Peptides against a protein of PDB entry 7RZF. Designs and how they scored, part 39

Target 1, 358 residues: chain A of PDB entry 7RZF
Amino acid sequence: PFQEEHLKQLYKIVPIKDIRNLYVTFPIPDLQKYYKSNPGHYLGHLIGHEGPGSLLSELKSKGWVNTLVGGQKEGARGFMFFIINVDLTEEGLLHVEDIILHMFQYIQKLRAEGPQEWVFQECKDLNAVAFRFKDKERPRGYTSKIAGILHYYPLEEVLTAEYLLEEFRPDLIEMVLDKLRPENVRVAIVSKSFEGKTDRTEEWYGTQYKQEAIPDEVIKKWQNADLNGKFKLPTKNEFIPTNFEILPLEKEATPYPALIKDTAMSKLWFKQDDKFFLPKACLNFEFFSPFAYVDPLHCNMAYLYLELLKDSLNEYAYAAELAGLSYDLQNTIYGMYLSVKGYNDKQPILLKKIIEKM
Target 2, 358 residues: chain A of PDB entry 7RZF as posed
Amino acid sequence: PFQEEHLKQLYKIVPIKDIRNLYVTFPIPDLQKYYKSNPGHYLGHLIGHEGPGSLLSELKSKGWVNTLVGGQKEGARGFMFFIINVDLTEEGLLHVEDIILHMFQYIQKLRAEGPQEWVFQELKDLNAVAFRFKDKERPRGYTSKIAGILHYYPLEEVLTAEYLLEEFRPDLIEMVLDKLRPENVRVAIVSKSFEGKTDRTEEWYGTQYKQEAIPDEVIKKWQNADLNGKFKLPTKNEFIPTNFEILPLEKEATPYPALIKDTAMSKLWFKQDDKFFLPKANLNFEFFSPFAYVDPLHSNMAYLYLELLKDSLNEYAYAAELAGLSYDLQNTIYGMYLSVKGYNDKQPILLKKIIEKM

## One batch from the design tools (peptide; aimed at target 1 H41 G44)

Design b2_p17_4_s3 (made by RFdiffusion4, then SolubleMPNN; from b2_p17_4, 8 letters changed)
Fold by OpenDDE base, seed 4:
Structure b2_p17_4_s3 (fold): chain B 358 residues (1-358), chain A 17 residues (1-17)
Amino acid sequence: as target 1 above (358 residues)
Amino acid sequence: ETALERALKLRLQKFYD
């Protein structure tokens, strides 16, 4: 376990690749025994959320961060870490202190709101879906993985332990959240900009780095992180599938898409899945307009329209993705292409939102 | 484990491998 002397440290690391990363690490208790409640997953879900009012949304809006990941990581026996990792822009590299301040503001928001059972339920449902419809993995990799996790879980639970949540434990969520404090932080910044500014070399990989104590003034600034009104808990994910019923194969099912609707304004082809038998669908829409590609102006207007439409739909993209839904919008020489893919149950909801924004 | 946590584990594993 890290002692107090190992806390409040800043590491400046020189990468081999041209990457800019920030790692904000918190020592936490070993949560392995609590895998059925998985409080680290709960916090990782919220801290790593990409929707409106999320930490990432705010950091992106400032042009400081491209991606954010949050979650628990195994340490040595009896010890774990909670890590928030962000991909920094060049500008973000100059604002690391402010980025971390925003992290603590978001964490403070989580403290203020308290543990939410509905969020846990969403995590539970998402993980259950992921487990139930898990793709086949390469046997070698899968076997190796299972062999590894047998050290951590009972044999009877080894397949489910990483997925199936069973217990809402707000006390454990609060316990972990209480460890996510500035006084308990370790910061690592990875950037080539530190080349020639390091004084240490890592023994194993020869990585050049510099270790510095984080100034007390900076720690105090983070400790005094206020509630930033821009941070909000995510809304309920309406795209999470709940109905997984597979419709029976039609007796007249064709091996190819059949034309089931033919009108002056629309044609509809349908192909029932006869191979995978998953509660998934692919909806593909081609919109035809004689004006879409008539001249360069119309072409550019059509392009701009789709870019704006995509931007307007971005608020749903992450929630849809989490729920196993995706959409795609493309310009064509004939007009527009829309695709909606994933679990069929909530596709109508996503489609409706897309159409409402069109 | 969220897709995010898995991505973290994978990225962190790639950093430590």
Scores: peptide ipSAE 0.010, ipTM 0.478, DockQ to the pose 0.125
OpenDDE base, seeds 1, 2, 3, 5: peptide ipSAE 0.006, 0.008, 0.005, 0.009; ipTM 0.437, 0.442, 0.384, 0.466; seed 1 fails the geometry check

Design b2_p17_4_s4 (made by RFdiffusion4, then SolubleMPNN; from b2_p17_4, 8 letters changed)
Fold by OpenDDE base, seed 3:
Structure b2_p17_4_s4 (fold): chain B 358 residues (1-358), chain A 17 residues (1-17)
Amino acid sequence: as target 1 above (358 residues)
Amino acid sequence: MSALERALKLRHQKFYE
């Protein structure tokens, strides 16, 4: 485990690839025994959330961060890490201290709101869906994985332990939150901008780096992170499927899409799933407009329209994706293509949201 | 392993490439 001398350290690392990453790492207790409540997953879900009022949403709005990932990582037996990893913009590389301040402001918001049972329930439901409809894996890889996790879980639970949540443990959530403090932080910044500015070389990979102590004034600034009014807990995920009923195959089911509606303004083809028998659908819409590709101006306007539409849908896209729904919007030479895919139960909700923004 | 944990593992592998 990291000792006190390993905490409050900044690492400036030179990558081989042209990447800009920030890693904010906290040592945490071994949470393996708490797999039924998985407090690290709860915190990773909230810290890594991409919806309105999330950490990522605010950092994106500032132009500092492209992507954010938060969660627990295995260390060795007896300890783990909680890591917040962000992909930095060029501007974000100049604002690392402020990015980390926003991380602590969000963590402070989580402390102020306390553990939310409804958030745990959503995580439980999402994981249950992921388990129930888990894709087939290659037997060799799957067997090797299961053999590995048999060291950590009872035989009876080995298939479910990584997915099924059973217990809401607010005490364990608070315990992990109490470890996510500035005094426990390790920061690594990865950028080619540190080339020629390093004084150490890593032994195994030859990675050039510099290690610096984080100034006490910076630690104190992060310790005094106020509540930022821009941070909010996510809203309830309306896209989580609850109905998984599979309708019987129709007697007249065709092996190909059949035309089921023909009007002056629309044609509708339908094919029932006769192979997979999953509670999923694929809705594809092709919109035709004679103006979409008539000249370069209209083509650019159609492109701009879709980019603005996608931007306006970002608030729903992440929640839908978590729930196993996706959409795709593309310009065509004939107009626009829309696809909505995933669990059929909540597809009408996502489709309605898309159409209301159009 | 959450999609997030898989993404973290994948990013860590890419860190050394």
Scores: peptide ipSAE 0.010, ipTM 0.516, DockQ to the pose 0.109
OpenDDE base, seeds 1, 2, 4, 5: peptide ipSAE 0.009, 0.009, 0.009, 0.009; ipTM 0.490, 0.526, 0.525, 0.545

Design b2_p17_5 (made by RFdiffusion4)
Pose (drawn by RFdiffusion4):
Structure b2_p17_5 (pose): chain A 358 residues (1-358), chain P 17 residues (1-17)
Amino acid sequence: as target 2 above (358 residues)
Amino acid sequence: SAYSDTPSYSPEVEAVF
């Protein structure tokens, strides 16, 4: 649907609720036919990746961006999109050309070195382990899912869809990586600061927007010279699991969690798993404080402190959320809350790091 | 799955497109 008359364009949209965002839209051909190599998931794993020396961490270091989501959007049949969607700070709206410039800097940093064998082997291993201990399904919604993807795949791999990968073909990685060029951009800015500046309006919904077609100054500023920032490739993962042993049932087996420790400091509830036999467990905690909801100031500083703890600890723990260990730490009325769940091997390192950062 | 998140549009941008 994107003919070249309406390419290289930058719209400005006025919302109703106060948000600020930047959408970068590329068009690409259909890659559902390539469901073995999956080049879109490779570029989605290399673009939207938090951690040391990556696209998001540098934009956090310049104070412009809270978070960003990579990957490719799939639309209808026979055509596909690719999106880099970002949200903005107060002075992140002033430097949009520099943000998109850094986006093409990281793309060119990934075009000078191109394919990687160990990233494909690592992602294939992760999907294979994540498929081998695939949990049980709720019977409603699961049959709708496997009837939702029954149109595309044959009868053998109706289940093993986007779980098992056979081959690493760098040609398709290079092909989809070439289609991401600044002659293929479509920038869209959402900001509530364009209240009285919009000429055009939507008929169907009634929203207002613009046409600021990007002059060639900034296009030929985008693709001209792009060496690097302080970017780097992600490093070897250490949260990949290795212990897949189901520990045996002990003498004191109970059907419900029993109180084991009762002190004036803490109490526990424990139950070995009897039904599922998956090498994974969930640990949860609820810390209490009478000062958490005393007045609005003390009920306000709690969200700020807990949010800054999540801010400063996502850079470390995104590899744990990527390997299958997810944690969550949010506030409650009475006190604060913690819940770490996932594979059975790396809970101590993650929970201990959470406490010592807390 | 270990795959990355799929991006999306806001309703205002989806309506313009």

Design b2_p17_5_s1 (made by RFdiffusion4, then SolubleMPNN; from b2_p17_5, 7 letters changed)
Fold by OpenDDE base, seed 1:
Structure b2_p17_5_s1 (fold): chain B 358 residues (1-358), chain A 17 residues (1-17)
Amino acid sequence: as target 1 above (358 residues)
Amino acid sequence: SPWPPKPSYSPEVEGVL
């Protein structure tokens, strides 16, 4: 466990690659015994969320951060880390103190709202989906991971332990959240801008770095993080599948798409899955417009329209991806292409959201 | 991996932290 001398430290690290990263790290207790409630996953889900009112959304809106990951990492025996990792823009590198302030404002929002059972239920449902289909999608990644998990879980639970959330434990969520404080922080900034400004060399890789104490005034600024009204809990994820029924193969099933509708305004082809037997579908739409590419102006307008449409759908993109849904929108020489892929159950909901924005 | 992705240190950070 880190002693007080290892806390409130800033590390300025020179990378080999031209990368700009921030790591905000908190020592936390070993949570392995709490795998059935997984409070670190609950917090990682919220802190790492990409939807409206998320930490990432605010940091992106300022042009400071490209990506954000939040969650627990295994440490040495008897402790873990909670890490918030961000990819920094050039501007974000100048605003690291303010980025971390926003992290603590979001954490303070989570304290003020308290643990939400519905958020736990969504994590449970998402993990149940991931578990149910893990073996069907990628067999090669499964075998090597089981061997590592056998060290931490009973044999009967090894298959489920990473995915099975059973117990809502608000007390454990609050316990972990109570460790996410400025007094427990270790900050690492990775940037080539620190080249020639370091005074230490790491023993294993020869990494050049500088270690500094974070000023007490900065710690106090983070301790006094207010409730930023821009931060909100996510809305409920309406895209999480609940029906996994696989329809029987029809006798009339064709090896290729069959034309099932032919009208003046639309043609529809259908192919039933005869190979994978998954509760998944691919919906593909080609829209034809005589105006889409008639001249450079209409071409540019059609391009701008799709960029605006994509931007207007960003609020759903992340929630859909979590639920195993994806969409694609492309300009074509005749108009536009739309694709919706993933679990079939909630595809109509996503398709409706897309159409409502068109 | 179960979602969300677990944070990992880059090799440069892992040796320093």
Scores: peptide ipSAE 0.222, ipTM 0.852, DockQ to the pose 0.633
OpenDDE base, seeds 2, 3, 4, 5: peptide ipSAE 0.059, 0.077, 0.069, 0.037; ipTM 0.773, 0.787, 0.790, 0.776; seed 2 fails the geometry check

Design b2_p17_5_s2 (made by RFdiffusion4, then SolubleMPNN; from b2_p17_5, 8 letters changed)
Fold by OpenDDE base, seed 3:
Structure b2_p17_5_s2 (fold): chain B 358 residues (1-358), chain A 17 residues (1-17)
Amino acid sequence: as target 1 above (358 residues)
Amino acid sequence: SPWPPRPSYSKEVEGVL
C-alpha cells in the first residue's frame, strides 16, 4: 500500500518510442474476492466507454485525446490499481491538468447517478456472450492460465469466474468510486518532450523520469470538480445479441456464393455457412458510382465523405464492437465498400444506423 | 475501452509507477 508520500505525485517519463500517454492511477483494495460482482469491471466499462456523453467523447471533442482505457490492474499483494490511460495529442500534452479535471468530473457524475443495475446487467450479458463464444485456447496456454486462476477461485468456478457476473453489489461500486479521488492519485505523463529534463533513472529498465509533487492548488481544483453537463451515462447497448439460433443448412446449399437477386440496380449473392455453424454473418456491399473517381475533386470529396461518415458512426461503432459487431467503410475506384460482420441478430440495427447517416 | 489496454502498455511505466 502506498503511503501518503507516494500519493499526489506526478511522474514525467521519457519513452523509447515516440508516444504520448497519460496514466492516472489510484491504489484500490484487492477486489479479487469480489469477482462475482466485479465492481472494477463495472467502473472500467463506464469510464472506458466511447459512446455519446462519455469521457473519451468529450476529450476527443477538445482534440486532447485519441484513445482511452479505464479499469482495474493487479498490483502487489493486498492491493490493485484503477487506471485511466489516455493517448495524448500534442495539444493534450499541454492540457493534462484539464484532462484530469474532466476525469474527476466524470467520476463525480458516476457518484451523482449512483450504481445502475441495468448497466451491470449489460456487462453480465456482454460477458455471457464472450464466454459462450470463447475460442478454444491452446492447451498449454489454458493449463498455465488455470494454474494461476486456481489460486483465486474454487475449482468448479475456474472456467467461469472471469466471465460470469452473478451479483449486483452497488455498495462495492461506491466503495471503489470512493477511492477514485484526487488525494489518492498518481499521475504519469509519458512523452519524449521530457528528454533532457529528467533527474532520475529507473533501476530495472533505465527509464529516465522526473518526480514532482502535484501542487495542493491543483489537487483542490480536482477535488472541486463540478458536474459537467456534457457527461451522460451511456444508453442501453442495442447491439447485444439475444438470439443465437443457427439456421439449418439448406439442402441446395452451394459451396460458393449463389446469385439470389438480379435487378437493374442491384445484384445479391448468398452463401450459407457450411463449416463454422456460428450465429454470425458477413454482409458485404459494393457501391458503384461513375462519379466517384472521375476526377481528383470527386475522389477527394468521396474520401472526405467516408471520413465524415466514419466519424459520425464512431459512437455506434464502439457499442457494436462490444456486442461483437463491426463495420468497415472503404473508398474504391468504383465507389465505396461497406462490410458489416459479427452476430447476425443485431446486424440489421447497425446497418440501419449506417444507412441513416449516409 | 475497458482495461486491459491493447498490448502497448509500456513496461517502462510499470517500473516507475
Scores: peptide ipSAE 0.177, ipTM 0.831, DockQ to the pose 0.404
OpenDDE base, seeds 1, 2, 4, 5: peptide ipSAE 0.121, 0.112, 0.166, 0.106; ipTM 0.808, 0.811, 0.834, 0.806

Design b2_p17_5_s3 (made by RFdiffusion4, then SolubleMPNN; from b2_p17_5, 7 letters changed)
Fold by OpenDDE base, seed 4:
Structure b2_p17_5_s3 (fold): chain B 358 residues (1-358), chain A 17 residues (1-17)
Amino acid sequence: as target 1 above (358 residues)
Amino acid sequence: SPWPPQPSYTPEVEAVL
């Protein structure tokens, strides 16, 4: 476990690659024994969320951060880390203190709202989906990881222990959240901009770095993080599949798409899956407009329309992705193309949301 | 790894921290 002298430290690190990263690290208790409740996963889900009112959404809106990952990492025996890692823009590199302030504002929002059982249930359901289809989607990668997991879990639970959430433990969520404080922080900033400004060299990789104490005034600024009204808990993910029924193959199933509807305004082709046997579908829509490409003005209007439509759908993109759904929207020479892919159960919900924005 | 993505240090960062 880190002693008090290892806390409130800032590391400025020179990377080999031209990357800009921020790591905000908190020492936490060893949570391995709590794998059935996985409070670090709950917090990682919320802190790493990309939807409206998320930490990432605010940091992106400021042009400071491209990506954000939050979660637990193994440490030495008897402790773990909770890490918030962000990819920094050039502008974000100048605003690291304010980025970290926003992290603490979001953490303070999580304290104010308290543990939510519905969020735990969504994490459980998402993990159950991931587990159920792991081997069906990626047959080649499974064997090498089992050997490492055997050191941590009973043999009977090794396959499920990473995915199976069973116990909602608000007490453990609060316990971990209580460790996510400015007084318990270790910060690493990774940037080539620190080249020639370092005073230490790491022995293993020759990594050049500088270590400094975070000023008490900065720690106090983060300790006094207010409730930023822009931060909200995510809404319920309506796209999480619950029905995994595979419909029986029809006797007249064609090896190619069959025309099942032909009208003056629409044609519909259908092909049942005869190969993968997954509760997934691909919905592809081509919209034909005789006006889409009449002239450059109409082309530009069709482009602008699609960009506005994509922007209006961005609120659903992350929730859909988490649920194993995706959509794509493209301009075509005849109009517009829409694709909806993934688990078939909630595709109608996503499709409805798309149509409501069209 | 299960979802969500787990944070990882680069080897360079892990060696410093």
Scores: peptide ipSAE 0.300, ipTM 0.876, DockQ to the pose 0.593
OpenDDE base, seeds 1, 2, 3, 5: peptide ipSAE 0.294, 0.254, 0.280, 0.275; ipTM 0.878, 0.862, 0.867, 0.865

Design b2_p17_5_s4 (made by RFdiffusion4, then SolubleMPNN; from b2_p17_5, 5 letters changed)
Fold by OpenDDE base, seed 4:
Structure b2_p17_5_s4 (fold): chain B 358 residues (1-358), chain A 17 residues (1-17)
Amino acid sequence: as target 1 above (358 residues)
Amino acid sequence: SPWPPTPSYSPEVEAVL
């Protein structure tokens, strides 16, 4: 474990690549023995969430951060790290202290709400989906991965242990969350803007860096992180598939899309999957409007309408993506195109949400 | 790895930290 001398440290690192990254790292106990409950995964799910009221949503709204990843990483000597990693904008690089304040405000929100069994259940369900539809890894890659995992898991569980959550352990979630404190923080900022401002060189890569103690006033500012009313727990992900039934191939199934509905207002083509045998569908809708391209004004109105529609759907984008659903909206010369892809079970829910915003 | 993505250091950062 890191000693106190290794905590509350700021590292300014010069990258080879033109990147701007922030790493906020917390030493945590070794959680490997708790793989069935995986409290670090629970916290990573919430801290790394991209939906409304998430940490990323607030940091993006300020133009400070592009991407965020939160979760556990293996350490050395029987400890782990919890890391929050963000891709910084040029403006975000100037606001690192405030970004970290927002991280602690979100963590404080998680403390105030306490562990949620429904969130654990969503993590369990998402992992079960990911496991069930895991691409058959190439035998060599698979065997190499298994060999690595065998050091941590019983042979019988090696295939599943990474994915299957079995035990809701609120006590372990609280224990990890209690380690996510300013007094335990190690901060690394990666930017070319530190070039010529470093005093150390790392031996392995020649990486130029500076190490500084984080001022006690800054630590205290983060310790006193208020509940920010912009932060909310995610809503339940209604898009997580639960039915994976593959419908039998119809006897009259055509190798090409068949016209199954032909009306003055609509045509519908259908093709059953005869190749992949996945509980997935692709719904494509083309909307035709004689007004969409009648003149430049209508063209611009159709564009603006679609941009507003996309913006109104952003609240569902991440939850849909996590559940293995996607949608696409495009202007066409004749009107609009909508595509909904992924697991078929919850596609009607996503489609309904889209249509309700139209 | 299962979702969510596991955070990782770049090799340069991992060597410093």
Scores: peptide ipSAE 0.286, ipTM 0.873, DockQ to the pose 0.581
OpenDDE base, seeds 1, 2, 3, 5: peptide ipSAE 0.278, 0.245, 0.273, 0.272; ipTM 0.871, 0.860, 0.864, 0.866

Design b2_p17_6 (made by RFdiffusion4)
Pose (drawn by RFdiffusion4):
Structure b2_p17_6 (pose): chain A 358 residues (1-358), chain P 17 residues (1-17)
Amino acid sequence: as target 2 above (358 residues)
Amino acid sequence: VTRPVFEDKISYNYTDP
């Protein structure tokens, strides 16, 4: 649907609720036919990746961006999109051309070195382990899912869809990586600062927007010279699991969790798993404090401190959330809260690091 | 804007917030 008359354009949209965002839209052909190599998931794994020396961490280091989501959007049949969607700070709205410039800097940093064998082997191993201990399904919603993808795949791999990967073909990685060029951009800015500046309005919904077609100054500033920032490829993963042993049932087997420790400092509830036999467990905690909800100031500093802890610890723990160990730490009325769940091997390192950062 | 959490599998199919 994107003919070249309406390419290289930058809209400005006025919202109702106060948000600030930047969408970067590329058009690409259909790649649902290529469901073995999956080049869109490769570029999505290399663009939207937090951690040391990556696209998001540098934009955090310049103070412009809270978070960004990569990957490819799929629309209808026979055509596909690719999106880099970002949200903005107060002075992140002043430097949009520089943000998109850094986006093409990281794209060119990934075009000078192109394909990687170990990233494909690592992602394939992760999907294979994540398929081998695939948990049970709720019978409603699961049959709708496997009837939702029954139109595309044959009868044998109705289940093993986007789980098992056979081949690493760098040609398609290079093909979809070539289609991401500044002749193929469509920038869209959402900001509430354009109240009285909008000429055009939407008939169906009634929203207001603009047409600031990007002059060629900034296009030929985008693709001209793009060496690097301080970017780097992600490093070897250490949260990949290795222990897949189901520990045996002990003498004192109980059907409900029993109180084992009762002190004036803490108490526990413990139950070995009897039904599921998956090499994974969930640990949860609830820390209490009478000072958490005393007045609005003390009920306000709790969200700020806990949020800055999540800010400063996502850079470390995104590899744990990517390998199958997810944690969550949010505030409650009484005190604060913690819940770490996932594979059975790497809970101590993750929970201990959470405490010592806490 | 929030990043997706990977619990079932690793997929990078974009979804509008």

Design b2_p17_6_s1 (made by RFdiffusion4, then SolubleMPNN; from b2_p17_6, 8 letters changed)
Fold by OpenDDE base, seed 2:
Structure b2_p17_6_s1 (fold): chain B 358 residues (1-358), chain A 17 residues (1-17)
Amino acid sequence: as target 1 above (358 residues)
Amino acid sequence: IERPKFEEKISFKYKEP
């Protein structure tokens, strides 16, 4: 068990690879017994969110962070860790204290809003989709995994326990959130900039590091983290599929796309899936404009238009990705290409959002 | 997204105290 002496510590670590990472780690209770509610997953989903008003969105806007991961990690017997990990920019390496302040501001926002049942429901639905459509694991790997998890789950639940959320437990969410405090923090900064500034060597891998106590003034600054008005809870993910019906293969199904609509303004080809039998579709649109590539000016305007369009769609990109949807937009010599891929159920919603921004 | 298992990018086996 981490004693008080192991808390409020800063580790400066020299990596072998040229990487800049920040790890903000909190010791938490062993949550294994709470697998049906999985409060750590709930918090990881929100803290690791990439949409508007997210922690990552703000840290990216400052130019300090490229990527963010939040979640629980297994520890020793009787405890776990909650870790917020970010990939730091060169500028972000200079602003680590402020980055961590923003983390605590976001955590304070989560406290102020309280546990949200709709967020739990989204996590439940996403996990159910992931379970239903998980790829077939290699038999040996799967057997070894199952053998490992038999220590944690009842035999009857072993196949589903990692995916099926059953119980909304706001009390457990609050309990974990109460462990995400500055007084419980362990910070690790990984950068080559610490080369020659370390005084310790790790026994197993020879990693050079320095350990320092975080100053009480810095801890107090983080404890006094106010509500940052830029942080908002995510909106409901409208792209989560609910209909997984697989339509029967038509008797006249062709092995190639058939022309099903032919008009002066559009041609539509359709091919039914005859191989995978998944509730997925690929929509591909080619837009033709005689002006798209007439001259260098029009070409640059078409490029700029598409970049602006992509930027305007960023608000949906993460939510779509979480729901197993993707889109792609490309300039062509004839105009523009659009693709929408993934679960077919909510593709019309994503397509509508794209068209509304066009 | 809970991105997959923290790749031990840093093999800091934290010695469990």
Scores: peptide ipSAE 0.011, ipTM 0.447, DockQ to the pose 0.081
OpenDDE base, seeds 1, 3, 4, 5: peptide ipSAE 0.011, 0.000, 0.007, 0.007; ipTM 0.397, 0.410, 0.421, 0.423

